Peptides against a protein of PDB entry 2ODG. Designs and how they scored, part 39

Target 1, 89 residues: chain A of PDB entry 2ODG
Amino acid sequence: MTTSQKHRDFVAEPMGEKPVGSLAGIGEVLGKKLEERGFDKAYVVLGQFLVLKKDEDLFREWLKDTCGANAKQSRDCFGCLREWCDAFL

## One batch from the design tools (peptide; made by RFdiffusion4, then SolubleMPNN)

Design b2_p16_5_s3 (from b2_p16_5 with V5I K7E L11R N16L)
Fold by OpenDDE base, seed 5:
Structure b2_p16_5_s3 (fold): chain B 89 residues (1-89), chain A 16 residues (1-16)
Amino acid sequence: as target 1 above (89 residues)
Amino acid sequence: EMELIEEGVERAKELL
């Protein structure tokens, strides 16, 4: 599958204090919903990704339940975090 | 804020 420039920009460098909306698949709508649940930074979502042991199905289900992400959004977000972790974790 | 995050963590843990 091809990736977006947003994905490539995210996985290319340390995450730092990037907002949750910097994650691929997380736009303004999902970002606001995540922020309302306390997930304002990308690294907080990374934390959930790690708690779920990097499992794709579990993470994508969690993301759907938490902010209403659809299949593509959750796939993009998962792939973004997976590739970031492969590079930096 | 932390309470909301804790709820999020618990929701994730329920999937394990």
Scores: peptide ipSAE 0.331, ipTM 0.846, DockQ to the pose 0.162
Fold by OpenDDE base, seed 2:
Structure b2_p16_5_s3 (fold): chain B 89 residues (1-89), chain A 16 residues (1-16)
Amino acid sequence: as target 1 above (89 residues)
Amino acid sequence: EMELIEEGVERAKELL
C-alpha cells in the first residue's frame, strides 16, 4: 500500500516534540481527543505502541478505543510508528 | 495530566 506525505514526513526524522496530530492517520478530530486524554505529543502515543510490544492488532484496538480511530486511521498511525521505529529505535 | 496518561497506559496493558 502507498503512504501519504504526512507519513513520509514523520518517519524521515526524529520525532522530538512533534504533536500527536503529526502522526499519520491522526487528524484534528482524533488529535484533540488524544490530547484530552493526555496524549499531547507523538512520543506519548509511541510509548503506548511500545507498551503493546509493537503489536498491530493490539495497538489499533487501543487507538480505536481511546480516540475512535477507524480502520484506515489506525492502520496509518500504526504504520507510521512502526516505520519510525524501524528507522530510529 | 499524568493521571490521564497512566490510565491510558493501564488500558493498553489490559490488552496484553
Scores: peptide ipSAE 0.336, ipTM 0.848, DockQ to the pose 0.163
Fold by OpenDDE base, seed 1:
Structure b2_p16_5_s3 (fold): chain B 89 residues (1-89), chain A 16 residues (1-16)
Amino acid sequence: as target 1 above (89 residues)
Amino acid sequence: EMELIEEGVERAKELL
């Protein structure tokens, strides 16, 4: 699997105050849905990722249930957070 | 807004 530039941009530096839409796999549609649920920052989604103990299946299921992410979107988002955590957590 | 996040956390915790 190849990664997107969006993924590379996200995993390359501290997350800071990046919006939720900066996560790979989270476009405008999913980003808006996440924001409507209170997840306006990428680090809030990171929090859920950590609550789920970095489990891929659990996180991807949560993301699907929360914003309707499809398999590719949830995979991209999970991979983005996993690789960010590998570098910075 | 925090209540929305709390609901999200609880939804995640239910998967554990």
Scores: peptide ipSAE 0.333, ipTM 0.847, DockQ to the pose 0.143
Fold by OpenDDE base, seed 4:
Structure b2_p16_5_s3 (fold): chain B 89 residues (1-89), chain A 16 residues (1-16)
Amino acid sequence: as target 1 above (89 residues)
Amino acid sequence: EMELIEEGVERAKELL
């Protein structure tokens, strides 16, 4: 499966203070909702990802429940964090 | 199970 440039941009470097909207699958709509729930930085979502022990189903379900992400959005976001972690964690 | 995790996350957020 191919990835987006957004994904590639995210996984290519340390996360730093990147906004939540920098995550693949997280556009302005989902980003806004995540921010309203306290997930304003990508690393906060990373934290959730790690708390869920990098479990795809749990994370994607959480993301859906938290911001209304659809299957593609949650998949893209999960993949983004997974690959970032593979590179930097 | 996820509920317990969510509870923990929310508690953590309250500390910020």
Scores: peptide ipSAE 0.105, ipTM 0.684, DockQ to the pose 0.081

Design b2_p16_5_s4 (from b2_p16_5, 9 letters changed)
Fold by OpenDDE base, seed 3:
Structure b2_p16_5_s4 (fold): chain B 89 residues (1-89), chain A 16 residues (1-16)
Amino acid sequence: as target 1 above (89 residues)
Amino acid sequence: MKKLIEEGVKKALELL
């Protein structure tokens, strides 16, 4: 699978205070919806990812239910967090 | 389990 530059930029360094919209698969529309639900920083979504035990199906379903992410968007976001964790956790 | 976790996260967000 090929990755986007957005994915590569995210996984290359500690995420710090990056906004939720910095996550691969999360554009302006999904980012705004996530922010409205209290997920304003990428690390808050990371927290949800970790609480769900890094389970792909659970996370992608949660993301779909929370902000309306489609299959591609949820896959990209999951992959982004998975690879970030592999590098930094 | 997901539903329970989501409820917990929702409650946590209310404390912010």
Scores: peptide ipSAE 0.091, ipTM 0.706, DockQ to the pose 0.083
Fold by OpenDDE base, seed 1:
Structure b2_p16_5_s4 (fold): chain B 89 residues (1-89), chain A 16 residues (1-16)
Amino acid sequence: as target 1 above (89 residues)
Amino acid sequence: MKKLIEEGVKKALELL
């Protein structure tokens, strides 16, 4: 499967202070919900991803439960963080 | 392991 440009832009460089909305799969709607729950930066979601031991099912379930992400959104977000970690961790 | 992770996540989320 192909990735989005948003995905490629995210995984290409250090995360820094990028907002949560910079993550692939996270648009305005999901981003707002995540921010309301304290996940305002991409690195906070990264922290959750790492706490969950990079487990796809656990992370995607968490994302769905936290902000209502659908299957594609959670897949895109997971893939974004996985590939970022592969490059920079 | 899964339950321990879930408990940790839950506690962490309470701080947000």
Scores: peptide ipSAE 0.086, ipTM 0.698, DockQ to the pose 0.122
Fold by OpenDDE base, seed 5:
Structure b2_p16_5_s4 (fold): chain B 89 residues (1-89), chain A 16 residues (1-16)
Amino acid sequence: as target 1 above (89 residues)
Amino acid sequence: MKKLIEEGVKKALELL
């Protein structure tokens, strides 16, 4: 499948202090919900992704349960973190 | 293993 420019922009460089909303699939609505739950930076979501051992089903379920992400949003976010890790981790 | 991870994640989230 093709990726968004947002995805490509994220995976192209170290994430540093990027807000959670910089993640593909995470817009203003989901970003706000994640921030309210303590996931204010992309690297915090990365941490969760890693704690879940990069498991797609676990991560996508977690994202759905945490911020209400739909299937596409969770897929996009998972893919974004997976590819970022492939590049930088 | 997935269940154990889920329990750990739940506990970690309580710290936030």
Scores: peptide ipSAE 0.093, ipTM 0.709, DockQ to the pose 0.076
Fold by OpenDDE base, seed 2:
Structure b2_p16_5_s4 (fold): chain B 89 residues (1-89), chain A 16 residues (1-16)
Amino acid sequence: as target 1 above (89 residues)
Amino acid sequence: MKKLIEEGVKKALELL
């Protein structure tokens, strides 16, 4: 599957203190909604991803319910975290 | 499971 440059930039290095909006699939709209819910850093969303056992369906559903992500946005975000974990976790 | 986890996350976030 084709990935975005945003995805490649995120998975290329430790995420550190990167904002939630640095995640692939998370633009300004979704980023603000996530931040309002307390997910201000990418690593907080990573935490949710890990607690959900890296399950795609659970994570994508959670993301949809939490910030209104559509299918592409949730897919991109999931793929971003999955590949980051494969590289660094 | 999702609902239980989300409830826990919400409660944890209140401490931040």
Scores: peptide ipSAE 0.093, ipTM 0.709, DockQ to the pose 0.082

Design b2_p16_6_s1 (from b2_p16_6 with K5I E6R E9R E14R)
Fold by OpenDDE base, seed 5:
Structure b2_p16_6_s1 (fold): chain B 89 residues (1-89), chain A 16 residues (1-16)
Amino acid sequence: as target 1 above (89 residues)
Amino acid sequence: LEEAIRLGREARERAE
């Protein structure tokens, strides 16, 4: 599987204060829903990712339940956070 | 946010 440029851009540098919409798989629609639920920054979603012990199934299901992410969106988002953590955590 | 964290934690615990 290939990654998007959005993914590569995200995993290449510190997360900082990047908005939740900077995560691969998270567009404006999902981003707004996440923000409404308190997940306004990428690092907050990272927090949830870590709370779930980086478990793919749990995280992707959580993301689906929280913002309605489909399988591809949740896969892209999970992969984005996984690779970011591999690089920086 | 708090609810999501709680639900996520509970799901994690069930998976362990």
Scores: peptide ipSAE 0.066, ipTM 0.689, DockQ to the pose 0.069
Fold by OpenDDE base, seed 2:
Structure b2_p16_6_s1 (fold): chain B 89 residues (1-89), chain A 16 residues (1-16)
Amino acid sequence: as target 1 above (89 residues)
Amino acid sequence: LEEAIRLGREARERAE
C-alpha cells in the first residue's frame, strides 16, 4: 500500500509542535474537529495512540468516533503515527 | 487491552 507525500513529510522528522492537521489523513475538516475537542497538536493524538497501545482497530475507531474520520482517513492517520513511532519512539 | 479501551473511551468523553 502506497503512502502520501504528507505521510512521508510527517514521518521524516520529529513532530514537535506540529498541528494536528499535519497528520496524514487529517485534513482541514477533521483537523478543526479534533482541535475543538482539545486535540490541537499532533502529539496529543500521538498520546491517544499510545494510550491505546498502538492498536489499530481501537485507534481508528476512536478517531472515527471523535472527529468522523472515514476508513481511509483513519487508516492514513494510524499508519502515519505507527511509522513515526517506529522511527522516533 | 481492556484498560486501553477504557482509557480510550474516557479520553473521547472528556473531549466531547
Scores: peptide ipSAE 0.090, ipTM 0.732, DockQ to the pose 0.069
Fold by OpenDDE base, seed 4:
Structure b2_p16_6_s1 (fold): chain B 89 residues (1-89), chain A 16 residues (1-16)
Amino acid sequence: as target 1 above (89 residues)
Amino acid sequence: LEEAIRLGREARERAE
């Protein structure tokens, strides 16, 4: 699969204080919903990703249930975090 | 793994 520029921008550098909306697959709609649930920073979503032991099915289901992400959005977000972790963890 | 699944389920429930 081809990655987006948004994905490439995210995985290329330390996460820091990047907002949740900087994650691939997370646009304004999903970002606002995540923020309302307390997931305001990308690193908070990373925390959930790691608590779930990087399990794709568990994470994507959680994301769907939490903000209504569709299959592509959850796949893009998962891939974004997976590749960031491969580079920086 | 069971703990991770539990935490995931609890997170989903809080998000509903």
Scores: peptide ipSAE 0.094, ipTM 0.738, DockQ to the pose 0.062
Fold by OpenDDE base, seed 3:
Structure b2_p16_6_s1 (fold): chain B 89 residues (1-89), chain A 16 residues (1-16)
Amino acid sequence: as target 1 above (89 residues)
Amino acid sequence: LEEAIRLGREARERAE
């Protein structure tokens, strides 16, 4: 499968203070919902990803339950965080 | 697995 430019931009450098909307699969709609639930930065979502032991099914289910992400959005977001962690963690 | 699920729920609730 091919990754998006948004994915490549995210995994290429340290996360820093990037907003939650910089994550692949997270657009304005999902980003606003995540922010309303306290997940305002990409690193907060990274924290949840790590708390769930990097488990794909658990993370994608959490993302769906938290902001209504569909299958593609949750897949893209998970892949984005997985590859970022492979590079920087 | 069970602990990961629990921790995930607790983390989410604290962040809300």
Scores: peptide ipSAE 0.072, ipTM 0.711, DockQ to the pose 0.078

Design b2_p16_6_s2 (from b2_p16_6, 5 letters changed)
Fold by OpenDDE base, seed 2:
Structure b2_p16_6_s2 (fold): chain B 89 residues (1-89), chain A 16 residues (1-16)
Amino acid sequence: as target 1 above (89 residues)
Amino acid sequence: LEKAIELGEAAREKAL
C-alpha cells in the first residue's frame, strides 16, 4: 500500500503543537468533531493511542466511536501515529 | 482541568 503526502509530512518531524487535523485520515469534518470532544491537538490523540497500548483494533474502534471515522480514515490515522511513534517515541 | 480529567477517565474506560 501507498501512503499520502499528509502521512509523510506528519511522520517526518516532531509532532509539537500540530492540530488534530494534521493526522492522516483526519480531515476537516473529523477534525472538528474531535476538537469538540477535547482532542484539539494531535498529541492528545497520541495520548489515547498510547493509553490503548498501540492496539490497532481498539484505537480504530475508539476513533470510529468518537468522531465517526470510517475504515480508511481510522486506518490512515492509526498508521500515521504508529509510524510517528516508531520514529520519535 | 476538568475537561482533561474527563478525557483521562474516558481513555481509561476504553483501555479496560
Scores: peptide ipSAE 0.151, ipTM 0.748, DockQ to the pose 0.068
Fold by OpenDDE base, seed 5:
Structure b2_p16_6_s2 (fold): chain B 89 residues (1-89), chain A 16 residues (1-16)
Amino acid sequence: as target 1 above (89 residues)
Amino acid sequence: LEKAIELGEAAREKAL
């Protein structure tokens, strides 16, 4: 499947201190909700992704439950973290 | 630290 430029920008380099909103699929609305729940940096969401052992269904369900992400948003976010991990982890 | 603990507990709950 095709990816967004936002996805490509994220997976191209170490994430460092990038805000949660830098993740593909996470816009301003979802980003704010994640930040309110303590997930302010992309690496915090990465932490959740890793704690869930990179399981797609669990992660996407978590993201939906946590910030109201729809199917595309959760897919994009999962794919973003998966490909980042493949490159840098 | 307290917030980190809360996040960890929430994460663990989902992982179990």
Scores: peptide ipSAE 0.160, ipTM 0.754, DockQ to the pose 0.068
Fold by OpenDDE base, seed 1:
Structure b2_p16_6_s2 (fold): chain B 89 residues (1-89), chain A 16 residues (1-16)
Amino acid sequence: as target 1 above (89 residues)
Amino acid sequence: LEKAIELGEAAREKAL
């Protein structure tokens, strides 16, 4: 599968204070829902990703349950965080 | 999953 430019932009540099909506697979709708749950920054979602020990199934299920992400959205978001971690952790 | 979510929420709360 190919990645989006949004994915490439995210994984290319330190995360810093990037908003949750900067994550691949997270558009305005999902972003607002995540923000309402306290996940306003990408690094907060990274925290959940790491607490879940980078487990794909657990993370994608969490994302679905938390903001209603579909299979593609959760896959894109997981892949985005996985590749960022591979580069910067 | 519920346990994992709880841990994640606890971690988030701690970081706030």
Scores: peptide ipSAE 0.119, ipTM 0.735, DockQ to the pose 0.124
Fold by OpenDDE base, seed 3:
Structure b2_p16_6_s2 (fold): chain B 89 residues (1-89), chain A 16 residues (1-16)
Amino acid sequence: as target 1 above (89 residues)
Amino acid sequence: LEKAIELGEAAREKAL
């Protein structure tokens, strides 16, 4: 499966204070919805990802329920966090 | 702080 440049940029370096919109699959629309729910930084979504034990189905369902992410968006976001964790966690 | 607490509770609820 191919990845976006956005994905590659995210997984290439420490997350730091990157906004939630830096996550692959999270555009302006989803980003704003996540921010409204308190997920303003990528590391807050990472926290949810980790609390869910990195479970793909649970995380993608959560993302859908939280911000209305479609299947591709949730897949891209999950993959982004998974690969970041594999590199840096 | 209240917002953070709410996020934590919601996160744990989903994990159960």
Scores: peptide ipSAE 0.155, ipTM 0.749, DockQ to the pose 0.068

Design b2_p16_6_s3 (from b2_p16_6 with K5I E6K E14K)
Fold by OpenDDE base, seed 2:
Structure b2_p16_6_s3 (fold): chain B 89 residues (1-89), chain A 16 residues (1-16)
Amino acid sequence: as target 1 above (89 residues)
Amino acid sequence: LEEAIKLGEEAREKAE
């Protein structure tokens, strides 16, 4: 599976205080919905990813239920966080 | 949300 430049940019460095919208698969629409739910920074979604023990099905379902992410968006976001964790944790 | 914030902050700090 190929990745986007947005994905590559995110996994290349520590995420610090990057906004939630910097995550692959999370555009302006999904980002605003996540922010409204309190997930305003990428690290908060990372935290949820870790709460769910990096389980793909659980995370993608959560993302769908929380912000309405479709299959591609949830896949991209999951993959982005998975590879970031592999690189930095 | 609070658990996510906690674990996310810990992970972020570990990565720096």
Scores: peptide ipSAE 0.845, ipTM 0.972, DockQ to the pose 0.890
Fold by OpenDDE base, seed 5:
Structure b2_p16_6_s3 (fold): chain B 89 residues (1-89), chain A 16 residues (1-16)
Amino acid sequence: as target 1 above (89 residues)
Amino acid sequence: LEEAIKLGEEAREKAE
């Protein structure tokens, strides 16, 4: 399926210190909730993605449970991190 | 969270 410009912008370069809200599928509402849980930078969510061994179901469930992400938001975020990893790791 | 931070930092550094 088609990706967003936000997705393309994120996967185009190393994420460095980008805020969690730079991840596709993560807007201001979800970003604030993630920050409150300690996931303040995109690389911390990347870390969780790696902790879960890049498992889509586990990651999307985690994201839903952690910040209330819906199916589209969790799918977009997962895809964003998967493609970033394919490009840079 | 601490494991996520660790792995995320390692991955970030690898990508730079």
Scores: peptide ipSAE 0.845, ipTM 0.972, DockQ to the pose 0.888
Fold by OpenDDE base, seed 1:
Structure b2_p16_6_s3 (fold): chain B 89 residues (1-89), chain A 16 residues (1-16)
Amino acid sequence: as target 1 above (89 residues)
Amino acid sequence: LEEAIKLGEEAREKAE
C-alpha cells in the first residue's frame, strides 16, 4: 500500500523532539487527546510502541483506547513507528 | 506513561 507524505517525512530522519501530531495517522483531534494523557511528543508514543514489544494488535488497541483512533489512523501510526524503528534502531 | 517516556527517550537518543 501507498504511504502518505507525512509518513515519508517522519521516517526519513530521527524524530528528535517532534510533536505527537507529526506521526502519520495522528491529526489535531487525536494529537490533543494524546497530549492530555501525557503523550505530547512522538518519542513518547514510540516508547509506548516499544513497551508493547512492537506488537501491532496491542499498539493499535492501545491507541484506539487512548485517543479514539480508528482502524486507518492506528494502522498509519503503527506503520510509521515500525518503519522508523527499522531505519534507526 | 513513565515507562514509555523512558524507552522513548532511550530510543530517541540512540537514533541521534
Scores: peptide ipSAE 0.844, ipTM 0.972, DockQ to the pose 0.893
Fold by OpenDDE base, seed 3:
Structure b2_p16_6_s3 (fold): chain B 89 residues (1-89), chain A 16 residues (1-16)
Amino acid sequence: as target 1 above (89 residues)
Amino acid sequence: LEEAIKLGEEAREKAE
């Protein structure tokens, strides 16, 4: 399926200290909510993705419950992290 | 959250 430029920019390089808002599907609104819960950097959300063993249903449900992400936002975020992991881990 | 931070830091370091 098609991806956004934001997705492509994220998966092209190590994420380093990029803010949580750099993740595809995570805009300003969702980013602020994630930051309030302690997920301030993209690598912290990556960590949660790994805690959940890269399970799509579990991760997307977690994201919905944590910041109110809709189906598209959670799909985009999951796909972004999955492809980043495939490239760098 | 602490588990996420730990695994995320490890993965980030591995990628660098």
Scores: peptide ipSAE 0.844, ipTM 0.972, DockQ to the pose 0.890; fails the geometry check

Design b2_p16_6_s4 (from b2_p16_6, 5 letters changed)
Fold by OpenDDE base, seed 5:
Structure b2_p16_6_s4 (fold): chain B 89 residues (1-89), chain A 16 residues (1-16)
Amino acid sequence: as target 1 above (89 residues)
Amino acid sequence: LEEAIRLGKEAREKAL
């Protein structure tokens, strides 16, 4: 499947201090919910992604449970982090 | 941050 420009922008460079809302699939609503739960930076979500050993099902379930992400949002976010890791980790 | 840590640990405990 095709990716968004937001995805491409994220995976193209080090994530640094980018806010959680910079992740593909994470808009204003989900970003706010993640921030309220302490996941205020993209790298904190990356941390959770890595703690879950990059497992797609576990990560997407976690994201759904944590901020209410739907299937597309969780897929986009997972893919964003996976491809970023493939490039930089 | 403390909440994030808690949620992460709980997620990991359930999943791994």
Scores: peptide ipSAE 0.061, ipTM 0.680, DockQ to the pose 0.061
Fold by OpenDDE base, seed 4:
Structure b2_p16_6_s4 (fold): chain B 89 residues (1-89), chain A 16 residues (1-16)
Amino acid sequence: as target 1 above (89 residues)
Amino acid sequence: LEEAIRLGKEAREKAL
């Protein structure tokens, strides 16, 4: 599989205060829904990713339940956080 | 699975 430029941009540097919409797979629609649920920064979603012990199925199901992410969106978001953690955590 | 997801959500609710 290939990754998007958005993915590459995210995994290349510390995430700092990046908004939730900077995550691969999270566009404007999903980003707004996540923000409404209190996930306004990428690092808050990272927190949930870590609480779920980096489990792909758990995280992707959570993302689907929380903002309505489809399979590709949740896959892209999971992969984005996984590779970021591999580089920086 | 369902409980793990619930616990994750509850953890967030307590933290925020």
Scores: peptide ipSAE 0.060, ipTM 0.689, DockQ to the pose 0.071
Fold by OpenDDE base, seed 3:
Structure b2_p16_6_s4 (fold): chain B 89 residues (1-89), chain A 16 residues (1-16)
Amino acid sequence: as target 1 above (89 residues)
Amino acid sequence: LEEAIRLGKEAREKAL
């Protein structure tokens, strides 16, 4: 599987205070919906990813239910957080 | 913040 430049930029460094829209698969539309639900920073979504024990199916289902992410968007977001964790946790 | 906390807890309780 190939990755986007957005993915590579995210996984390359500590996420710090990056907005939720910095996550691969999360564009302007999904980012706004996540922010409205209280998930305004990438690290808040990371927290949910970790609460769900890094489970792909559970995380992708949650993302779909929370902001309407499609299969591609949820896959990209999951992969982004998985690879960031592999590098920095 | 309160909504995010609620959604996270509900997701965890459902899944785990």
Scores: peptide ipSAE 0.057, ipTM 0.679, DockQ to the pose 0.063
Fold by OpenDDE base, seed 1:
Structure b2_p16_6_s4 (fold): chain B 89 residues (1-89), chain A 16 residues (1-16)
Amino acid sequence: as target 1 above (89 residues)
Amino acid sequence: LEEAIRLGKEAREKAL
């Protein structure tokens, strides 16, 4: 599977204070919904990813339930966090 | 922040 440039930009460097919208799969619509629920920074979503023990099904289900992410959006977001963790955690 | 924490906890409690 190919990745987006957005994915590559995210996984290439420390996360820092990047907004939630910097995550692959998280566009304007999903980003706003996540921010309204308190997930305003990418590292807050990372925290949820880690709380769920990096489980793909659990994380993608959570993302869908929280902001309405579709299958591709949740896959892209999961892959983004997984590969970032592989590089930096 | 409080809402984010609640949602995270609920997800964890349900899943794990």
Scores: peptide ipSAE 0.066, ipTM 0.684, DockQ to the pose 0.062

Design b2_p16_7_s1 (from b2_p16_7, 8 letters changed)
Fold by OpenDDE base, seed 4:
Order: sequence, then C-alpha cells, then structure tokens
Structure b2_p16_7_s1 (fold): chain B 89 residues (1-89), chain A 16 residues (1-16)
Amino acid sequence: as target 1 above (89 residues)
Amino acid sequence: MKKLIEEGVKKAKELL
C-alpha cells in the first residue's frame, strides 16, 4: 500500500511528545476533536491502539466513534501506528 | 479529562 510522507515521517523515529495531529490520517479537524477528548499526544492514541490489542477493526471503529474519522483517515492512522510499533515496540 | 480517558479505556476493554 502507498503511504504518505506524513506516515513516513512518523514511523521513522520515536514518537516522543509528538502531538496527536502528527499521526497519518489525523488532520487539524480530527486532531482538535481528539484533543478535546483528552487524546492530545500521539502516544495517548497509541495507548488506545494497544489496549485494543492492535486490532484493526476495533481501533478504526473507535477512532470513527471518537473523532468522526472516515475510512481513509482511520486506515491511515491505523497503518501509521502499526508500522511505528513494528519498528519501535 | 483523565477520568474520561480512563472510562474510555475501560469501555475499550469491554469490546475485547
């Protein structure tokens, strides 16, 4: 699957304190909604991803329910976290 | 805010 530069930038290094908006698929709109719900850092969303045992369907559904992510946005975000975990977790 | 996140985690675990 083709990935974005945003994806590549995120998966290339430890995420540290990166904001939630640094995740692929999470733009300004979704980022703001996530922040309003307490998911202000990428690592908080990572936490949810891990709690859901890295399950794609569960995570993408959660993301949709939480911030209104569409199918592409949730796919991009899931893929971003999956690839990051493959490299660093 | 912390409580909301904790509740979210709890709910997520129920989905497993």
Scores: peptide ipSAE 0.097, ipTM 0.711, DockQ to the pose 0.159
Fold by OpenDDE base, seed 5:
Structure b2_p16_7_s1 (fold): chain B 89 residues (1-89), chain A 16 residues (1-16)
Amino acid sequence: as target 1 above (89 residues)
Amino acid sequence: MKKLIEEGVKKAKELL
């Protein structure tokens, strides 16, 4: 499987204050839903990812339940955070 | 924000 440029751009540098919509798999629709739930920054979603012990199934289920992410969106988002953590955590 | 964290932790505990 290949990654998107959005993924590569995200994992290449510190997360900083990037909005939640900077995460791969998180477009405008999902981003707004996440923001409505208080997940306005990518690092807040990272926090949830870490609380779930970086577990793929748990994170993807959480993301689905929280913002309605489909399988591809949740996979892309998980992969984005996993690879970012591998690089920077 | 505290409430968000608590809700997030609660959801996580439900999944774990």
Scores: peptide ipSAE 0.113, ipTM 0.720, DockQ to the pose 0.144
Fold by OpenDDE base, seed 2:
Structure b2_p16_7_s1 (fold): chain B 89 residues (1-89), chain A 16 residues (1-16)
Amino acid sequence: as target 1 above (89 residues)
Amino acid sequence: MKKLIEEGVKKAKELL
């Protein structure tokens, strides 16, 4: 599957203090919803991803339930975190 | 912050 430049930029370097909106699939709308629920940093979403044991279906379902992500958005976000973890975790 | 973590874990447990 093809990836976006946003995805490539995210997976290329340590996450640091990057905002939640830096995650692929998380635009302004979803980012604001996540921030309102306390997920202000990408690493907080990473935490949830890890608690769900990196399971795609579980994470994508959680993301949908939490911020209303559609299938593409949740897929992009999952792929972003998966590949970041493969590189840095 | 603690509540966010606890609620996130709780939700995760519901999915797992």
Scores: peptide ipSAE 0.117, ipTM 0.724, DockQ to the pose 0.144
Fold by OpenDDE base, seed 3:
Structure b2_p16_7_s1 (fold): chain B 89 residues (1-89), chain A 16 residues (1-16)
Amino acid sequence: as target 1 above (89 residues)
Amino acid sequence: MKKLIEEGVKKAKELL
């Protein structure tokens, strides 16, 4: 499965204070919706990912319900966080 | 924010 440059840029370094829109699969539309719900930083979404025990189906369902992410967007976002955690957590 | 954390945890528990 090929990844985007956005994915590669995110997983290459500690996420620090990166905005939620830095996550693969999260564009301006989804980013704004997430920010309105209080998920302004990538690390806040990481927190939800971890609380859901890194479960793909649960996380993707949560993301869809929270911001309206489609299948590709939720897949890309999940993969981004999974690979970041594999490298840094 | 505490309320955001509580809502996130609540939603997670509902899904688990």
Scores: peptide ipSAE 0.115, ipTM 0.721, DockQ to the pose 0.147

